# Peptides against a protein of PDB entry 5Z08: the designs that were tried, part 143

Target 1, 168 residues: chain A of PDB entry 5Z08
Amino acid sequence: RQKDEWAKKTSSLMKQLDWFIGEHLGAMLAAEELGGPVVGELMEIDPDDLSAGFNAHGKLKKATSQPDLDRRQRRIDDIWGPQDEQGQAHKRKRGADEALAASAEMRDLIEQLMNKLVEAGGDNSATYVEIPRESAAARFLVRSKVAMFHPNDARRLRLVDFGRDLDD
Target 2, 222 residues: chain B of PDB entry 5Z08
Amino acid sequence: GLPRLIDAIEEASKIPAKRRQTPIKPTIEKLTTHLYTHGASPDSLLRLADLLTLRNHLDQASLAAITRNLYPSSTVSDEVVLRFIGALGHGQLKPTLALQALFLRWLVMVYHLLENPGVLGQVYGVLFDLLDTAAIRPQLCHLLALVTRRKHVRPFRIQAILTLSRQTGGDPNLTGLLRVFKNYYPEIIVGDATKGRASAFKHPDPQWRQHLDEIQQRRSEA

## One batch from the design tools (peptide; made by RFdiffusion4, then SolubleMPNN)

Design b2_p17_5_s1 (from b2_p17_5, 7 letters changed)
Fold by OpenDDE base, seed 4:
Structure b2_p17_5_s1 (fold): chain B 168 residues (1-168), chain C 222 residues (1-222), chain A 17 residues (1-17)
Amino acid sequence: as target 1 above (168 residues)
Amino acid sequence: as target 2 above (222 residues)
Amino acid sequence: SLAEKLRQLIEEISELL
């Protein structure tokens, strides 16, 4: 009974994680990899704020005139939105393919991090995953305080132990 | 005017060269001449950035010629910058690495005209992750040298550059970037990792700079 | 925020592991 409840809860949370990555995070990570905004640093920025841009002081420029909003929205729609019907389908497909790839990378990285944490049996030195590159996914996990780099090796990433880091 | 030239090139860019009724080269030459003489407004820069960064049927020589003559008459918007940054890296839909190197060189040369230099700091990670791409590394290191602030100099990035520097046999551009990092963290040892001479990141094209200054001065007088 | 939501989900999963 308790094992079944644990398995059900774990499965439910994994489904929520997969949904969250697929529906929200993947597209934004793909956008970051494509030279878009950094995930988590700019997310407090309303889509309208993203359209307004930042001043030299890092403060949101007030959207001054409606015409610039329409042009930026059109250009965001031109970058991310469908061009002509055939170009539209290809851009949507590419955006979807990049979002799927970013989602898969994030999911795989999280899974590796969790597996290493379990395998290490409490040895922090054994919890590190070797990452091939500093991906948008890896950076986002670090910014989110979910993962940390090895102090002497940027290719090694570990999951933050939420249970132990509260006692130190 | 410049908008009509851009319109004609945009329309031609949708059509394969073999199916065009008229050669595009004369229109490209008119565009590059206009850009050299007057520069590009912010609106024109953005349209040209789209032509340069989006996959279309323009030939590489035409794209390179436009990029080499892409003088801003005013400021460079965040949107224009982000178009060029988004065009970087590997992929079938991305511009050639040779063209990407020209974009990075352009960003270096117009860095002082950015409406918000901080935009490059926001995409610092994207730029940094491309350092393994040898074809764009020289210009990328130069751009990073301009963009780098204390907040970007992290232990993991220091180690990544040190590792890449060892793997590349001491690329002088990576050594140059490490020297920039050392300005923020003096404890960084540059010498043991790389037997190579560091790049000084000199201006890529002094003649281009002088001509840009002339175009910018005309704007202040008008 | 998305970062907070991701952290919450991973924290909840990690507590079950």
Scores: peptide ipSAE 0.270, ipTM 0.355, DockQ to the pose 0.259
Fold by OpenDDE base, seed 3:
Structure b2_p17_5_s1 (fold): chain B 168 residues (1-168), chain C 222 residues (1-222), chain A 17 residues (1-17)
Amino acid sequence: as target 1 above (168 residues)
Amino acid sequence: as target 2 above (222 residues)
Amino acid sequence: SLAEKLRQLIEEISELL
């Protein structure tokens, strides 16, 4: 009975998470990856502070590999490309595809982080997930204080253990 | 190097300013310049934390200057964190409240570099109990906003912050912290006294952050 | 905020794990 209630509650929360990621975060994460506003920071910044330069806030300027620059540039070009009806439809489709991709990346990353936390059995060294890139998803998790990078390796991300921080 | 500068300052800190054979200011300037350029290693951070938190004969301006330039080149250990937390509060042996506010601001700015962020969660009660101290409240609320987890949001703390918010006429930092609490317990009624502008807990020094990021990046490239 | 909501959800899930 308690396990079933636990499973139901976990499932319900996971569904809420999936909904939240899919309906709200995915598009914004995609926009961030496109060079748009940083997810979550904008809501607290006065419009006047927005104009003065997004660059000073917490963007870990990691040297994005050339491929990530090319992807970002392509996305900018898609945003500013010719506004014909076909271009708008392609742009909407591409935007939807990017939002779906960002949602999937966020979901997968969260799942990996949670799985590693469970598997580690309390060994903090074993809780790290290797991330292929510093995605908008990864950055958002860190900004949200949900995840942390390894101090020596920004390719390694761990979930903040909200439960065990009591017992140690 | 940095260790030698710290050695000289440690020795000078044992002697009243009027009895020093040499002025310490030039050595402090060398230290702060070094810290600004290279940051502090974990070992150096611990030594500097002792200089900043323990009662000595260093002047407040020097202590403040060191704190403002206390860029970690690496991580921040639990021991370093605990030195700063242990320096908080009232008492003749404690640093000034102005310096404590700088320590709290520093902890906010380096929070992402803590080896174990959970250490702050363990001392949550100590931090929370200092909210009545107006001089450190802004930075303390910001730090608590970073540290707060569901386990910390207890009924007695909710009531305490609501009471303190009323007593302070709706301090925006307390309202900001109540908003953080409300994330865990949506049923928390932030009463009319809290309808004021909540603090957004923005980064206290964007330039300091940028410079820290530059120092941290050099380590990843080395 | 979105970050707060995400954190809340993940925290609630992680507490159950």
Scores: peptide ipSAE 0.271, ipTM 0.415, DockQ to the pose 0.306
Fold by OpenDDE base, seed 1:
Structure b2_p17_5_s1 (fold): chain B 168 residues (1-168), chain C 222 residues (1-222), chain A 17 residues (1-17)
Amino acid sequence: as target 1 above (168 residues)
Amino acid sequence: as target 2 above (222 residues)
Amino acid sequence: SLAEKLRQLIEEISELL
């Protein structure tokens, strides 16, 4: 019974987290990866706004088309490319794809951080996740005081152990 | 072809404008037209970087025109990047600050084409120490916003940028860079400097980007 | 803030782990 209630509560909170990431963070994280504003300082960015891009003052620009550059730079190039209707539709789709991918990256990173925390069994040295890059997701977790970089290795992130830091 | 145009400009760059037998402007126009149409190969980029960064007899308008049309057709090597970084700062042998601002803008616009983006992280200190130079600060802050990683955000640099922000009356580009630092140290109070609208570091030239992408696409199809 | 909300959700989940 208690284990079932725990499982239900955990599942419910995970669904809330997935919703929060998908509905609120994904587009903003994508925007930050695109060289847009830092997550937490902007209002909700519409995926269409991601497609339009941002001017030197943080304001949205109009949408343009080009495909294959590094995803981050494609994202910035997609912010600044040509404004034709087909280009706008492709950009809206790309903006949505970028938001989805940012959401997936955040979700995967959180899951890895949580799994490492559980697997470590209390060994703080074993709680670190190796990240391939400093993503907007990783930076946001650090800003939120949810994760910390290893003092000597910026490729290693750990979840802040809110449960054990109370017992030390 | 492009190599022959560069040869002609290199030879002309050794001679003062008043002593040239032939005006260089038509050759510069042919070069910039070629660069706009086809971009520059890695080898051509290196040669052009030397023409732009080394002291020679080319006029500032010609140097600026080449820089504005410096589309890479492929990747940008560490050597090319280091030529432009080495050209930054004050000194009699350095390019003008106006031209340095164009170089920094170019590095921002081609950052995704760098063979090794880490090369800029290795010279982070050199870039950071130039933040006091007002003429290049906007583009420098933008480049630093792209380059900054956790390893670069040190207490002394946090204090340096806070001090410089106060001294400049809250330059929006410095406030933008402080926001990047705050991603790694949330406790950074951007407070009194926040009365200024932080610069959003956005692509400096959308049309230039679009044209770059068209040149890069031709490479992927070949 | 978004950061605070994310933190709260992760804290609540981490307490259950």
Scores: peptide ipSAE 0.271, ipTM 0.361, DockQ to the pose 0.244
Fold by OpenDDE base, seed 5:
Structure b2_p17_5_s1 (fold): chain B 168 residues (1-168), chain C 222 residues (1-222), chain A 17 residues (1-17)
Amino acid sequence: as target 1 above (168 residues)
Amino acid sequence: as target 2 above (222 residues)
Amino acid sequence: SLAEKLRQLIEEISELL
């Protein structure tokens, strides 16, 4: 009975987390990855605004493509590229794809962080996840005080242990 | 004159020091004295850039002495700039990192004399990718701070600086560069790692600047 | 804030783990 209630509660919270990431964070994280505003500093960005690119003030500007950009950065530059009509539909689709990718990355990162916390069995040294890159997702978790980087290694991220770290 | 001194050094540079019939040091001293007094013309700058950047048998002290006295008497061409940029990074054929740091410092000090400052903007990626090289990072960040325009401030580069800043324990030069980026994108969170002191990117050598101005002034009067 | 909401959700989940 208690295990079933626990499982239901956990499932409900996971669904809420997934909804929160998908509905609110994904587009904003994508915007941050695109050189838009930092998540939490701007109000809700419409996914349609992602397709338009951001100026010096986080507003829409026309930017030129550089060739050696990582696939995501190419997507950024293509989102910032000239607004031809065919380009707009591709940009909207690309903006949506980036929001989905950002949502998936955030979800995966949170899951990895939680799994490592459980697996570590109280060993703080074992709670670190190796991140391949500093993503908007990783930065947001740190800014939110949900995660922290290893003091000596920016490639290592851990979940803040809300149960233990309050007493030290 | 300066061309004859360069000719002698070019010929000596082809021969290992142990096999030279005459010591090159007196010729290097004459060259550096001439450069200090008169500066280098665009043509002489190109020849000297080749001597400094191409693999040859000149000793590091001589190369450093030439670089420290490399006063342009006029403008600096794109070709000269590209020689120095091409000499940056790791490789057996490249100059030492210590000499590369002097080249970057020189580019900072002569930035206002470039015929086309935009040339550095075209090679921005090459410069930016070298930020992980600790030995040249201070001068590289300073040069990038001068060169950076809005078109260069991209999310991947912001991330790269943030990542590298954490990995280096908050290098003040990286923090300084990130502040330059923030001028174009105010929304850049200079995170807790960047709460540290940022470099102000002051002129690296005021005496060198003053002497350069004197050389430049003499040309305008001739 | 978004950060506070995320923190709350993760905290609640973490307490159940």
Scores: peptide ipSAE 0.269, ipTM 0.345, DockQ to the pose 0.227

Design b2_p17_5_s2 (from b2_p17_5, 6 letters changed)
Fold by OpenDDE base, seed 4:
Structure b2_p17_5_s2 (fold): chain B 168 residues (1-168), chain C 222 residues (1-222), chain A 17 residues (1-17)
Amino acid sequence: as target 1 above (168 residues)
Amino acid sequence: as target 2 above (222 residues)
Amino acid sequence: MLEEEVRKLIEEISESL
């Protein structure tokens, strides 16, 4: 009975996390990967304003026609810039695809982190996941204080052990 | 003029002090006086940057005196900046850490005169990796505070500063740099990892700034 | 707000592992 309740609770929480990633976080992570604002800053940005791109401070640029739009700004403009109706449909699709990709990356990373924590059996040295890059997902988890980098290797990420780290 | 003084110092720099026919100190004093009065042109800055950064037989006091009087009369080129950046870190061929700290201080004080401020952003990683070097950390943090943009604020760098802040007992310069990072990422918690007051990164030398402004003003009137 | 929500969810899941 308790194992079943635990399994149900864990399953429910995982579903909630998956929903949250898919419905809210994925698009924001994608925007960060594309050179947009950090996940928390996107909540203040009108999707229509995303078309204006982001300055070096991560704030919306006013639609100034400056020609040397960095590759990221072009990509933001390609995703969010004014396009004809067909272009808007392609942009929406591309934006959706990037959001799906970001969501998948986040889910996969969380899964790997959790699996390594379980497999390590209490050995903190064995809890690290090798990450191929500093993704928006990895950044978000670190900012959320749920993951930590290895002190000497930024390619190694581990889940914070909320049970142990409170006692030290 | 300034080029002839630089020529004399360049030639003297090739010879060990004990083998020089004439003392170099009077020539260094003439150079520093000239620099204080007129500043250095871009061409002279490059030559002086080579004298300051390349291994030669000049004494540390002379090198420090030149650096303290290195007023640009105009702009500072990318090449000059890169000479100073290339001189940073540990190595037998590199300047002393004390001199490197003066170079970083100089870069802070002339940052507004860079032809391309973005050049420092391109070498951001090189600068950041030197934060563990205590002797240059104060000036390095100040320079990084000026240079840092959103693209530089990465999780591994946040974590690196947090770790280093703990290891140093909350170096106020690191806390100051974290505060700059927090401007781009408000979710960064500075207080839990860093005990102490953040540096405000005030101008290192207000008198030097004022004198620089006077030199720069004379150029605009010519 | 988002970070806190995700933190709470992951924390709760991790405590259950």
Scores: peptide ipSAE 0.290, ipTM 0.367, DockQ to the pose 0.250; fails the geometry check
Fold by OpenDDE base, seed 1:
Structure b2_p17_5_s2 (fold): chain B 168 residues (1-168), chain C 222 residues (1-222), chain A 17 residues (1-17)
Amino acid sequence: as target 1 above (168 residues)
Amino acid sequence: as target 2 above (222 residues)
Amino acid sequence: MLEEEVRKLIEEISESL
């Protein structure tokens, strides 16, 4: 019941958040996970750029320049097929798949955090979600000041309770 | 319609073949024909996933025929994916390894239709730990090649693949997966002994793909 | 800007819980 009422009341806002994650945030999160720039440093990431990968310094590897890139691309092409129109379609698809995966990870994490907040009924000790690793999604939420790590355990993340801070 | 065919098969699956009043084969043929022509809705996919993954009295040929015709007409839910993942590995209640290989092949072929591609990344460890199972390794490596992200490429997994590659005499599918890992960590030395041409993870069935695309196009026009 | 937008959305959702 409460979950269903929550879903109805927040449905519009959740749709907006889902849209924002899918349209703007997913590609940037994917770039960070692939060793690219931190979310927000590069606002527009082409899915094709995600497929090219990033160097150790978080810079886009230009397709043309380094013999090692050619070897990587050749290896990718060896696995997925020739660099014809199908190869370009495969690159675009890979970039899109990374962005979708990152979007899904962010959505899932937010959902878990919100569910734990609701289930805890005001007990802050019960609001923590166990995260398998520090992800770009988790880092972004912490930087956004919407989530906090447990003081003694970086594997535990909780949502900031904004509703309580207004009643004090 | 498709739901009634599934109902009939579900009821028949509870009864040993020798005790059935009617042969199930004609109903399976009607189901597979329907699936080939129209595909399966998300709800039908879930029901069929349960029939395929849960222990019942259906014969292996029928289960394989359903799996080969399991065309999604829409998206594939996380729940459907997790049914197939849960069916993997060794155990008396699990499907045969041959059927598990067909499930993995199916997941590869429908990967682009997943509602949440990240779901497979969440169960990456479960999939990875099954690499020692030779019967499913080819399809498992292909699926892992699609699913692998930087977060999954850990030192212990690199070492595990290298060790398993040595133990298997350089399985080309493991070499293919190592090449995917090397995209994230260039310093990975795929040992010279794997002179074997890494398996190219090409689409397992181009005809199946084409037919899937035709079914999916009908959805976009509706 | 992105962090602030996400913060506002999550804050509004959290307040509605």
Scores: peptide ipSAE 0.287, ipTM 0.359, DockQ to the pose 0.275; fails the geometry check
Fold by OpenDDE base, seed 2:
Structure b2_p17_5_s2 (fold): chain B 168 residues (1-168), chain C 222 residues (1-222), chain A 17 residues (1-17)
Amino acid sequence: as target 1 above (168 residues)
Amino acid sequence: as target 2 above (222 residues)
Amino acid sequence: MLEEEVRKLIEEISESL
């Protein structure tokens, strides 16, 4: 009974987290990955705003064709193509796809972090997930104080154990 | 040092300004300069919280100046937090609403330094019941946005915010708080309550944050 | 704010694990 209530509560919380990631966080993570603002600096990045690209200062670029576009900016511009209606539709679609990809990456990372915490059975050395890159998702979790990098290896990330810190 | 400055101000706070032998302003300026340079220890924070929250003969400008320079050099204890929370609301013995707004702003800016952030969750009802007080509502909504957990998001509080939002013509801070509630209950329709833009609850003072970080870093090196 | 909301959700989930 208590395990079932716990499982239901945990499932409900996971659904809420999934919803929050999909509805709010995914687009902002995608923006950060694309060289946009850090998550939370710009609230409510419309997928349409993702479509404008970001300058070196993380501000929305107005569509002025400046030639010395950094490689990230070229990738953004290649995502952007010509400003015709078809280009804008493709931009919106790509922005949506990037938001979906960022949402999936965040969900997967959280799932891996939680699974490792459960599997470790209290061994902190076994709680680390290997990350292929420092993603916007990983940085966000660290800034949120829910994850920590290994002191000697920035490719290893662990979930903060909130249950143990209450007993000290 | 800081303790001696606090001693002098505590003694002066017991005496009406017209009966003081010496002006207190130079001592307040020394205190605020010291706080700006070094921050306040946990013990000093508690003493300063009492000076700020208890009725005394200090002028409002001095109290505001101390509050604006109240940089913790370390953590913020539950006792310090509770002094500021106890000072909130209406009453002749309570600080002015302007000073209460500064206290709430301070709590927002030092939230990450609380020894136990859960203490604010325990007094959540006290904070929530003050949302009708317009003068403190912006900072109060910001603090509640930080403090709110699922256990606090109850149907009666959802309805209370929705009602208050309609009564205020869609206060953007209330809309911002409803958006936080919506993270826990997606079925909450924020748009029906408010024709207005939601507040993003940005950091109230980026320069103050940067200076706080510098003070905190010096402690980690010692 | 987003960071804090995610922290709260993950904290609550982790406390339930």
Scores: peptide ipSAE 0.285, ipTM 0.527, DockQ to the pose 0.347; fails the geometry check
Fold by OpenDDE base, seed 3:
Structure b2_p17_5_s2 (fold): chain B 168 residues (1-168), chain C 222 residues (1-222), chain A 17 residues (1-17)
Amino acid sequence: as target 1 above (168 residues)
Amino acid sequence: as target 2 above (222 residues)
Amino acid sequence: MLEEEVRKLIEEISESL
């Protein structure tokens, strides 16, 4: 019974977090990734406004799992590509796709961080997730004081252990 | 000569790689070989800075190769410096963070060749505000360690580094920068913020330095 | 507020793990 209530509560919290990431945070993360404001400076970024507001700064391109190098090269191709009317609809769709991609990246990162914390069994050296790039998601988690980079390797991120830091 | 190679690359940079009639790689290799052998004049540096910092169709490997061979044959102008500084940060039009790290590393390595080292002091705030970007932080801290003067060491910046140091778990580069700040304000407590060893900000590439010195010596003899 | 809200959510989830 208690385990089931706990599982339900955890599931509910995860759903709330997922909703928050999808509805609010994803667009802001995408904006930051695209060279917009830091998350929280502009609270109401409509995904459609991401596409419209960054028109002057070039075409939004779908965040791919590929290294930042490939993403930017693709964004270059999108900026210099023919600005056909189909290109604007593709830009709006790309803004939505960037928000979705940013949301997915944040969710995946949080999941990895939580999984590593659980798997490490208290070994801080084993709690680090290797991040392929510094993302707006990673920066946001660090600013939020829920994650920390490895002191010697900015490609390694760990979740702050809120449970243990209370007992030490 | 170098100008003609730059011309060819500039023209190629306007065209997507898939639409180029000729591979650019051989021209990039000729450019990098020339740069390695002779260095770049101030005029060539400016043109190359534009190629490196402005959005174009050049691939990242080519941009990195040019940056790694960007030996000044003479001085580095304020304009060149400002191109690289303007390329820092987040944005769709900005170069990759990996490339930005190479730019910062380059600025560290050529710092002694700047026509006006004070130019970096003028943009100190821009550099300082990027310290939260982990991917460029090591090189950025090193550059700031070179640039920092008493006028830059303000209470709000001290607090910002201390806060960021706590948030990063004591990044040794931030600790290194705090040590530089401590030279101006001895009352700064570095130890409480950082369980970690401070970076010594050693030259990032001794071989590159030696080769640069050889290129610079040839100019003084001419 | 967003950072604090996310922090609270993640803290609560982490405490529940």
Scores: peptide ipSAE 0.269, ipTM 0.367, DockQ to the pose 0.245; fails the geometry check

